# Peptides against a protein of PDB entry 6MBK, part 107

Target 1, 240 residues: chain A of PDB entry 6MBK
Amino acid sequence: GFEMVNFKEEGFGLRATRDIKAEELFLWVPRKLLMTVESAKNSVLGPLYSQDRILQAMGNIALAFHLLCERASPNSFWQPYIQTLPSEYDTPLYFEEDEVRYLQSTQAIHDVFSQYKNTARQYAYFYKVIQTHPHANKLPLKDSFTYEDYRWAVSSVMTRQNQIPTEDGSRVTLALIPLWDMCNHTNGLITTGYNLEDDRCECVALQDFRAGEQIYIFYGTRSNAEFVIHSGFFFDNNSH

## One batch from the design tools (peptide; made by RFdiffusion4, then SolubleMPNN)

Design b2_p12_3_s3 (from b2_p12_3, 4 letters changed)
Fold by OpenDDE base, seed 1:
Structure b2_p12_3_s3 (fold): chain B 240 residues (1-240), chain A 12 residues (1-12)
Amino acid sequence: as target 1 above (240 residues)
Amino acid sequence: PLIPVLHDFTPV
């Protein structure tokens, strides 16, 4: 067992409530609890999704809008999850002028500027869509869609999106994984996979954890965490 | 905390 804890320095994380052994399946998250492109399609966003080419083509943007719609919905199933998300991020979209100036000496500056430009363009596009599209009228964000909202949603997805299999296992899709993504990171092996038979994300313990210890996972490059569709788990050391 | 990563969102 585990519990959610607000750690002073690390923010929210998971703490073991009992001894957990290495390789023990300690955490699983059924598909029904995930925020996915499919859940976005099945939400209030669905009608707009079905008519907007960008939402259809870019699952990450679909997740961002799904997240915004659910955040704006007091009765959303995902409210407990959304409330655990950071209000701000250390992503490039939140860089201060001095940080950007510092990066001007690095190769990263071009990617940062590209991200700013792309995000701004997307916001402008979707602002217009939300204001003019008939299916946007039911969106809870219709009258409250700021750049800050979009920046937050994009950054949330950017830092938390995962690739998971579709229900039939034929393709991959994007998902936010509540509870699991509350685990803070440590170096190690990827110990998370997707069990198609049980239709759930599964995480095994990277190491032994004692009762009262924080549970850490290695999720590699967080924005591109991938689940192995066929094998469920893979142990790859992406730390090098 | 999650590690911030650069992620390219395709322009509109």
Scores: peptide ipSAE 0.044, ipTM 0.710, DockQ to the pose 0.084
Fold by OpenDDE base, seed 2:
Structure b2_p12_3_s3 (fold): chain B 240 residues (1-240), chain A 12 residues (1-12)
Amino acid sequence: as target 1 above (240 residues)
Amino acid sequence: PLIPVLHDFTPV
């Protein structure tokens, strides 16, 4: 009982279509619907992934390229999800010159400059890879890979990546979680976990929601949700 | 949307 709604001030979010009780399992997302490092490996990116050390070492970059490839693919399964993503972000990579100047007096400026430098270096590296690597020829971004594309994908992953268990539960991997990440943030407890038996992300309601109310979740102290692999749901009072 | 945070994309 929920629907996607474009809220005036908050952008896209989820609205309850019925009364939802606190701790009710109202939302689940099967693994097959997630954008993961594994789905990246199984996509058109797979051959390049298998030969590029950075893609293999950095799952977040693999997700960024997966997101770009799927965005450039008209028949992508994830098109409906990708179309809900912001076109721009409030991340350092999108700061205007005046915002950067304001931060020059702060310690944060070093992190901002580090992100700029790292992102620019990664773009330059992958631009060359896409132009020269044989396995890049089938990528839909082969003839159109801009810094703006890379900045967007990196920022999308920075803000939306989550740790989930692998299918066998032996390790963790990175995922974008469609539908779930449409919930806007409120203060509270982590109410999302991964059910390995059913192979799905599960979200229980933080509080009672009435029909017509926006459904909020707590993201934790970080933009990425850390799933407690062993316990399914861990209600850590991460009020920090 | 999720809260924007700094995330480390430094190569390992």
Scores: peptide ipSAE 0.044, ipTM 0.732, DockQ to the pose 0.090
Fold by OpenDDE base, seed 4:
Structure b2_p12_3_s3 (fold): chain B 240 residues (1-240), chain A 12 residues (1-12)
Amino acid sequence: as target 1 above (240 residues)
Amino acid sequence: PLIPVLHDFTPV
């Protein structure tokens, strides 16, 4: 029903290979394909995760390190996904000095400075952990962990993390959703949910798409796009 | 491209 395409202005996106109707289930991603806190725990990061309180407390940081470890692993299952990620982002951590100066006149400046401070502190902390912790010795990033790496991973997670249910549906966890997050943004309603019965993320078409058209989704302000956990779509017309 | 989103990475 769709194909991955590199669009000149938008980078990678999905293009319809046939006509897709509004509300048609055109895309689903099984849990096993997701990068989750659970997959991080089950990876080479697992031993360190089990001993580091910050990784345990902050699932977003766990995902960032999971992403870095998998990026540094040539045989990672997620290499095809990771290769589609931007090398740089328009997030605050990438703002130029003039952009930051401009933002000083806005309320956003406090969040920007907070992100800079927190990211720098986290990097300094984890640099020390990676250099000194016994369980860090097996991490592929041990000798190649730069601030640029961490900034990239944090920004990747910040822009792409989603809340999904745990396998038993009792709690929520964080996930990166490969293939789905390649859909470029348009204004509209959230048309993505999680189907617990089939244990998959599901996306229905926001509108009719014709064969050859780019498939857009509304992922809102994707800081933790809260999926309606129980096999539902939340249709709130919150303009971003 | 994804719209940049501010997210809290405040250490616990």
Scores: peptide ipSAE 0.041, ipTM 0.699, DockQ to the pose 0.088
Fold by OpenDDE base, seed 3:
Structure b2_p12_3_s3 (fold): chain B 240 residues (1-240), chain A 12 residues (1-12)
Amino acid sequence: as target 1 above (240 residues)
Amino acid sequence: PLIPVLHDFTPV
C-alpha cells in the first residue's frame, strides 16, 4: 500500500506503507475516476461542447472548462482531487514583469508571449460564448468567469494532462489522472500504461521501495505523459 | 506533481 504525504521539499507525494518490489503493480486508477474529454461531454458542459467548435477541436480546453465547472460544483465527485491541486503555478502565465523582462534576452520569450497571447484570446472568446450562448446559462461559472480562473485551469491541464485510449481503444483522448499524478518525478523509464481489458491506468514500481520510502515514477522527457498504448512498458532490459 | 513543460496550449 501507499499513503499521501506532504514532503517538506517536494510537496505532496506518495509514501510506501509496505515493501514494494520492482515491477510490482502497486497503483491502478479505473477510467470512471479520471477527468476526461468524455466525462466533460457527459457533464453540465456537454450541451455547450456539442455546439462549440473550439471545445470539440481542443480537448485540452474542454478539460480546462470541465475542471472549472467541477471546481464550481460543491457536489462534484472530483472535489477531493481538485482541492489537492495547486492554487498557483510556476508556469509562464504566472510570470511577473521582472521574470518576463529577464527572459527578453532569451529565445524563451517567444514561447511566453505566444502563451499569453493565445490564453488571452481564448479567454476573450469563451467569455463571449459564456455570456451569449443558451447552453452556457446552466454552467456554474456563468456569472463568475475571470481570466484568473481560466489561467489556473489552463495551467492545471497543461501540467497534468495525459494521453489515454478511448474506451474502445480506437483513438486517444486526454485525461487528468487523480492519485497517480500525486507521485513525484525521478529519472528512469515509463512504468505507467493503460489496461484496456480492465479499463484502468496501471503503474508498476520503477524499483524496490521499502516501507516509509517515497514512491517516485518517471513521467518521461515531456510534462504530459504519453501512455504507451498496447506496447508494453519500455522496460529497457538492456542486459547488454 | 508533474514537471511543468513550456509548451503552447494548442490543439493536440
Scores: peptide ipSAE 0.038, ipTM 0.709, DockQ to the pose 0.107

Design b2_p12_3_s4 (from b2_p12_3, 4 letters changed)
Fold by OpenDDE base, seed 5:
Structure b2_p12_3_s4 (fold): chain B 240 residues (1-240), chain A 12 residues (1-12)
Amino acid sequence: as target 1 above (240 residues)
Amino acid sequence: MLIPVLKDFTPI
């Protein structure tokens, strides 16, 4: 077993409640618990999704809007998950002027400016869509859609989105994986997969964990620069 | 068969 714990330096993480052995399947998350492009299509966002070309073309934006709609819905199934998400991020979209000035000396500045411009343009587009599109009238965010809301949602998605197979395994789609994405990062190997037979994400332990230890996973091979740009953190022990 | 789940850091 495991439990969610707020660690002082790392924020929310998972702690083992018993000894877990390396390669033990300790965590699984059924598809029905995931926030996916498909669940977005099947939500209150579905009618708008069916008519907006950008939502259809960009699954990550669809997830961002799904997250915003569910956050604005008091009875959302995902409220417990959403409440565990950071209110702010250390991602480029949240950088202060001095941080941006520091980055001007680095190659990352172009990516930062690209993110700013793209996010601002997307917000302006969707603000107009939400104000004018008939299918937007029933969205819980209709009267509350700020740049800060959008920045938060896209940052949440950028830091947490995963590629998973569709139900039939024919395509790849995007998903947020509640509970599993609370695992903090360490060096190692990918230990999470999707089991199509049982229609669930499955995570096996990267190493032995004792009762009381934090459970870490490996997010994949990324440079620290990529972590900053895409995940919002440096990992000092990153071997890449 | 287990299909690897990959975190997608593609910018939006």
Scores: peptide ipSAE 0.222, ipTM 0.829, DockQ to the pose 0.896
Fold by OpenDDE base, seed 2:
Structure b2_p12_3_s4 (fold): chain B 240 residues (1-240), chain A 12 residues (1-12)
Amino acid sequence: as target 1 above (240 residues)
Amino acid sequence: MLIPVLKDFTPI
């Protein structure tokens, strides 16, 4: 088994409670536990989703609003998961003026400014939608939708969204994967797949983990520049 | 295979 632990420098992660062998299926997450574009459509957001072209076209924004609605709902099934998410991120949307100034000499500055502009434009659009659209009246965020809320939600989605198959396997959709996404990153191979027969995400161990060791996964091939822009950190042993 | 989809938000 495993347990959630707050590690001193890495924040929340998973720790093995027993020895886990390489390639052992140690973790699985059924579709019903995922936050997906489909669960967003089936939530209080569904009526607005059905009428807003941006929510329909951009599954990541649909997930961001789903996350905000569930965070604002005291009885949400996903409250335990949401409480494990960072309150702030090391992503560009949270960079201080000195960090931005440091990046001014790099190519990354253009992507940082792009994120700022895009996020601000999206916030302004959806602020108006929430204030004026009749299907927004039942949203728990109706009377409280700040830029800080939106910044947090899009940063959460940008760092944690995954592509998974639809239930019939015919298409790809977006999902947040509770419990699984608590695994911090290490260099290696992709060890997570989707089992359509059992309708679940399945994660096999990248390596042997002893009882008491932190369980790491590989987030996929990314450059350090992509890690900075999308994950907010450099990985020293990144082979890409 | 499942991996984090690290993606920028498109302007509207």
Scores: peptide ipSAE 0.072, ipTM 0.758, DockQ to the pose 0.241
Fold by OpenDDE base, seed 3:
Structure b2_p12_3_s4 (fold): chain B 240 residues (1-240), chain A 12 residues (1-12)
Amino acid sequence: as target 1 above (240 residues)
Amino acid sequence: MLIPVLKDFTPI
């Protein structure tokens, strides 16, 4: 199998506890363990979701609110997963004044300012919704909804959200995938798929891994600018 | 058939 380990420089990742062969199915996650737009609709957020046009139109914001509601719920099924998430991120929404000033000389500055503007506007909108909407009264965040909470939730979603099929396979939806999202990135091919028959995410090994080696996956092709904007990383050896 | 699982890097 594998185990969670804190690696130097890379943070938390997965380590092989036995030899794993290339193309071996070593990890799977059933739909019932995922945080999805559907699980958000079926949660305490469901009544508000059903009446708010932005939550309905933007599945990523629905996931952010789902994450906040579950974090604020002591008995949440996802507490063990949520406790593994970073408390802060090295993403643009957390940049200090000096970091933003440095980026003014780069093309990334426009995307940073867009994120700031959008996040602030969304927070202001949802603050009003939470204060005034009848279906917000039962939310565990009703009396404690700060900008810092919202910034954390959207940053968590931006760094971890995935596209998966709906249960019937007719549409694409968004999901956070516990345990699987602990794998760190390397160059390669996409090795994670969704099995609709068994209703689960399935990950096969990108290469042979020996016992004691870190297990890497490929997140997809993206520019260094996109890595900085979405994940806070810079990859010199990126093929893109 | 496996449907590829893709990380969504769309900005919020």
Scores: peptide ipSAE 0.211, ipTM 0.852, DockQ to the pose 0.862
Fold by OpenDDE base, seed 4:
Structure b2_p12_3_s4 (fold): chain B 240 residues (1-240), chain A 12 residues (1-12)
Amino acid sequence: as target 1 above (240 residues)
Amino acid sequence: MLIPVLKDFTPI
């Protein structure tokens, strides 16, 4: 009941092709379609992942490298998804000098500088790893790994990563959720959950949408702990 | 049972 549309101001989004009622399950994405830490481990990145402590410790960085490897792979299953990602982001890593100068008067400057510093350090570390580690030889990005590549990948992950349960439901892992993450943001309640029985992400409509209307979702408050159970979603294991 | 899926904007 929806289609991908390029909206002039918002980029790609989802548009309803029929009337969708509030709380209607209109979109689901099986685990096999997700880009996860597990799919990263099972990819060409897997051998390097198994030996690099930072990739193992930081699932978000693992996703960033997974995204870069898949982007550089013409036959990647995720090429259609990757092609929908923006080339640039409205994130601190893309702020112009004047924007950063303006933010110097705010408390946000510390976070901006932290992101710059961390990203630069990570890039320098992984540049060396990619150049020197034996398992990096198979990575499609070995001869093409720029700061811009890394900045893009980490920004993609920062803006799109989600917490989902592992297959056994025992732990939480990180995932990019293709198609679903094309929904643009609006104020409201969380209407996306993971169905472990069917092993899929499920999205219910935040409100009534008429045919031809853009479908919006609420991204949340950026807090891992702050979520509102809505539309039959129950979460007992919020141990993070 | 559905477990909420949240966007995570935690900086890397």
Scores: peptide ipSAE 0.133, ipTM 0.791, DockQ to the pose 0.567

Design b2_p12_4_s1 (from b2_p12_4 with L3M D5A A6P)
Fold by OpenDDE base, seed 1:
Structure b2_p12_4_s1 (fold): chain B 240 residues (1-240), chain A 12 residues (1-12)
Amino acid sequence: as target 1 above (240 residues)
Amino acid sequence: SAMGAPRVIPVL
């Protein structure tokens, strides 16, 4: 029903290979294909996760390290997904001086500075952890963990993380949703949900799509400030 | 995709 295509300016997206009707369930992703805090715990990162309070407390950082470990693992199940991720982002962590200077006129500047500071501190902390912690020796990133690696992983998670239910539905966890997150954004309504019975993320079509058209989804309502913080750009059709 | 997160995926 769809295929991954590299669209100019938009990067990778999904293109319909047949006509898709509005509200049609065209895409689903089983839990086993998701990168989650749980899959991080069950990976080579698990022993370190079990010993590090920050990884335990901050699921987004756990996902970032999970992503880095899997990226550094040639035989990772998620290699096909990881290879489709941007190598760089337009997020504040990548802003140049002029971009930061521009943000000084916006309400986002304080959050940007905080993000810079926090990310740098996190990197410094985890660099030491990776170099010194006994359970870090088995990590594929043991001998190669740069700030650029961390910045990329944090930015990847920041732009793509989702809150989904745990398997029993009693709690929420964080997840990257491969294939689904290839859909580029358009204005509309949220058409993605989690089916606990089938244990999968499900996406229904926002509108009719004809064969050959790019499939767009709505990521949810965000303020322009939130878009700057999370995605590095303003969205003109944003309601806030 | 490059949008703000986390997104809350509702339970169906």
Scores: peptide ipSAE 0.540, ipTM 0.881, DockQ to the pose 0.456
Fold by OpenDDE base, seed 2:
Structure b2_p12_4_s1 (fold): chain B 240 residues (1-240), chain A 12 residues (1-12)
Amino acid sequence: as target 1 above (240 residues)
Amino acid sequence: SAMGAPRVIPVL
């Protein structure tokens, strides 16, 4: 009962095509549709993943490279999802000099500089890995891996990554949740959970939505500072 | 980390 729409100023979001009632299960995403650390391991990235300690230790970086590999693959199953992602983000990694100057008077400046420095170091490391490691030869990134690519992928993961259970529920893993993450954020309560029996992410409506209204969800309680740093969002009426 | 914290999707 929804459709993807490009909203003015908000970018892509979901619009109800029928009336949706509060607490109605209107959206679910099976595990097979998720971009996960496991799907990264099972992709063309798998051989490199098995040999690189950073990819193994940092699932978010594994997802970033998975995202880049799939973006560079014309026949990727996730092309429809990737094409809906922003080309740029309002996260610190995209701040211009004037925005950074403004932040110099705030507590956030240290975190911003830390992100810049860490991301640059990671890029330099993986640039060398991609150029020299034997298992990188089959990656579509081999001849085209820029800082802009890495910054985009890191920012995409930073703003969209989720912790979900493994299939057997014994552990946790990281995932991007296509379609679900197209919902824009609003203040409210958590209405998303993972159903292990059906092996899917389930989202119930936060409130009543009429046909033609944009569907919003609550991604979690964060301070505005945390939203800026991790999600690029700022809400004047944020409850945290 | 530079990549922030993931959202936690609770198990139902």
Scores: peptide ipSAE 0.584, ipTM 0.879, DockQ to the pose 0.895
Fold by OpenDDE base, seed 3:
Structure b2_p12_4_s1 (fold): chain B 240 residues (1-240), chain A 12 residues (1-12)
Amino acid sequence: as target 1 above (240 residues)
Amino acid sequence: SAMGAPRVIPVL
């Protein structure tokens, strides 16, 4: 009941192909289609993951490396999804000097500098790991791992990462949710949940949508500063 | 985290 469309001003989004009623289950994504920490562990990254304390401790970094490995793999199952991701982001890691100077008058500047410093340190650490660790020789990143690669992957994860339950529901893990994350944001109520019985993410319509209308969802409450840091934009009517 | 907070998908 929907299609991917490039909307003017908003970029890629989902458009209804039929009338969708409020609370109607219109979109679901099975676990097998998600990029998760578990899928990272089960990939070519798995051997390195099992031996690196930072990858184990920081699921978002594990997802970033998983994304990079899959991007570099022409036969990756997730190639169609990866091709929908931006090649660059409007997040702070991509800010020019003048944009950073503008932020100096805001409370966000401390978080931006922290992000720059942490990202640079992480890159330096993993560059050394990739060059020296035996299990890194199997990674497609071995001969091509730049700061730009890492910046892209980190920014992709920052803007799109979700916390979902593990298969048995006993713990939480991190995931990128293909297709679902193409929905643009609006104010409202959270209408996405995880169905453990069917092992899938489920999204119900926030409101009625007519055929031909863009489908919006509510991703949750954030401050404007958090939107800049995590999504790369300011939200004007953040009333919820 | 400097890498941003994940969105929480609730269990149904």
Scores: peptide ipSAE 0.581, ipTM 0.879, DockQ to the pose 0.922
Fold by OpenDDE base, seed 4:
Structure b2_p12_4_s1 (fold): chain B 240 residues (1-240), chain A 12 residues (1-12)
Amino acid sequence: as target 1 above (240 residues)
Amino acid sequence: SAMGAPRVIPVL
């Protein structure tokens, strides 16, 4: 009922191929297709993950490294998804000096500075880990791990990470949700949930969409500052 | 988290 389309101004999105009614289940993504902390642990990153406390404590960083490892792996199952990701982002980590100066007048400035410092520290830490840790030797990024790589992965995760239940529903974990996260954002209600019985992420239509229309979803309520920080854009009409 | 908060996907 939908197809991936590159929209000139919005990048990749989903377009309806038929009429979709409001509340219709039009999109679902099984757990096996998700990039999760668990899939990171089960990947080439697994041995390093098992010995690095930061990777263990910070699932978002685990996802960032998982994304980098899979990007560097030509035979990765997630290559089709990774190729749809932006090569650069409008997130604070990509801001020029003038953009940062503008943010000094906003509530986001302290969080932006925190992101800069933390990202730089994390990169420095993991650069050393990748160079020195025995379990890093087999990582496809061993000889090519730049700040630009890390900035990209961190920004990808920052803009796309989701909290989902574990398979047994006893805990929560972090996931990137391929295909679903290609939907561009609009104002509305959350229409995505996780079906534990079928072990899949499910999305119902926010509104009626006609064939040929772009399908938008609402990813969640954020402040404008949070949108800048987490999504790289300012939403003027954000109703709090 | 300096990496931003994840979106919470509710359990159905």
Scores: peptide ipSAE 0.587, ipTM 0.880, DockQ to the pose 0.898

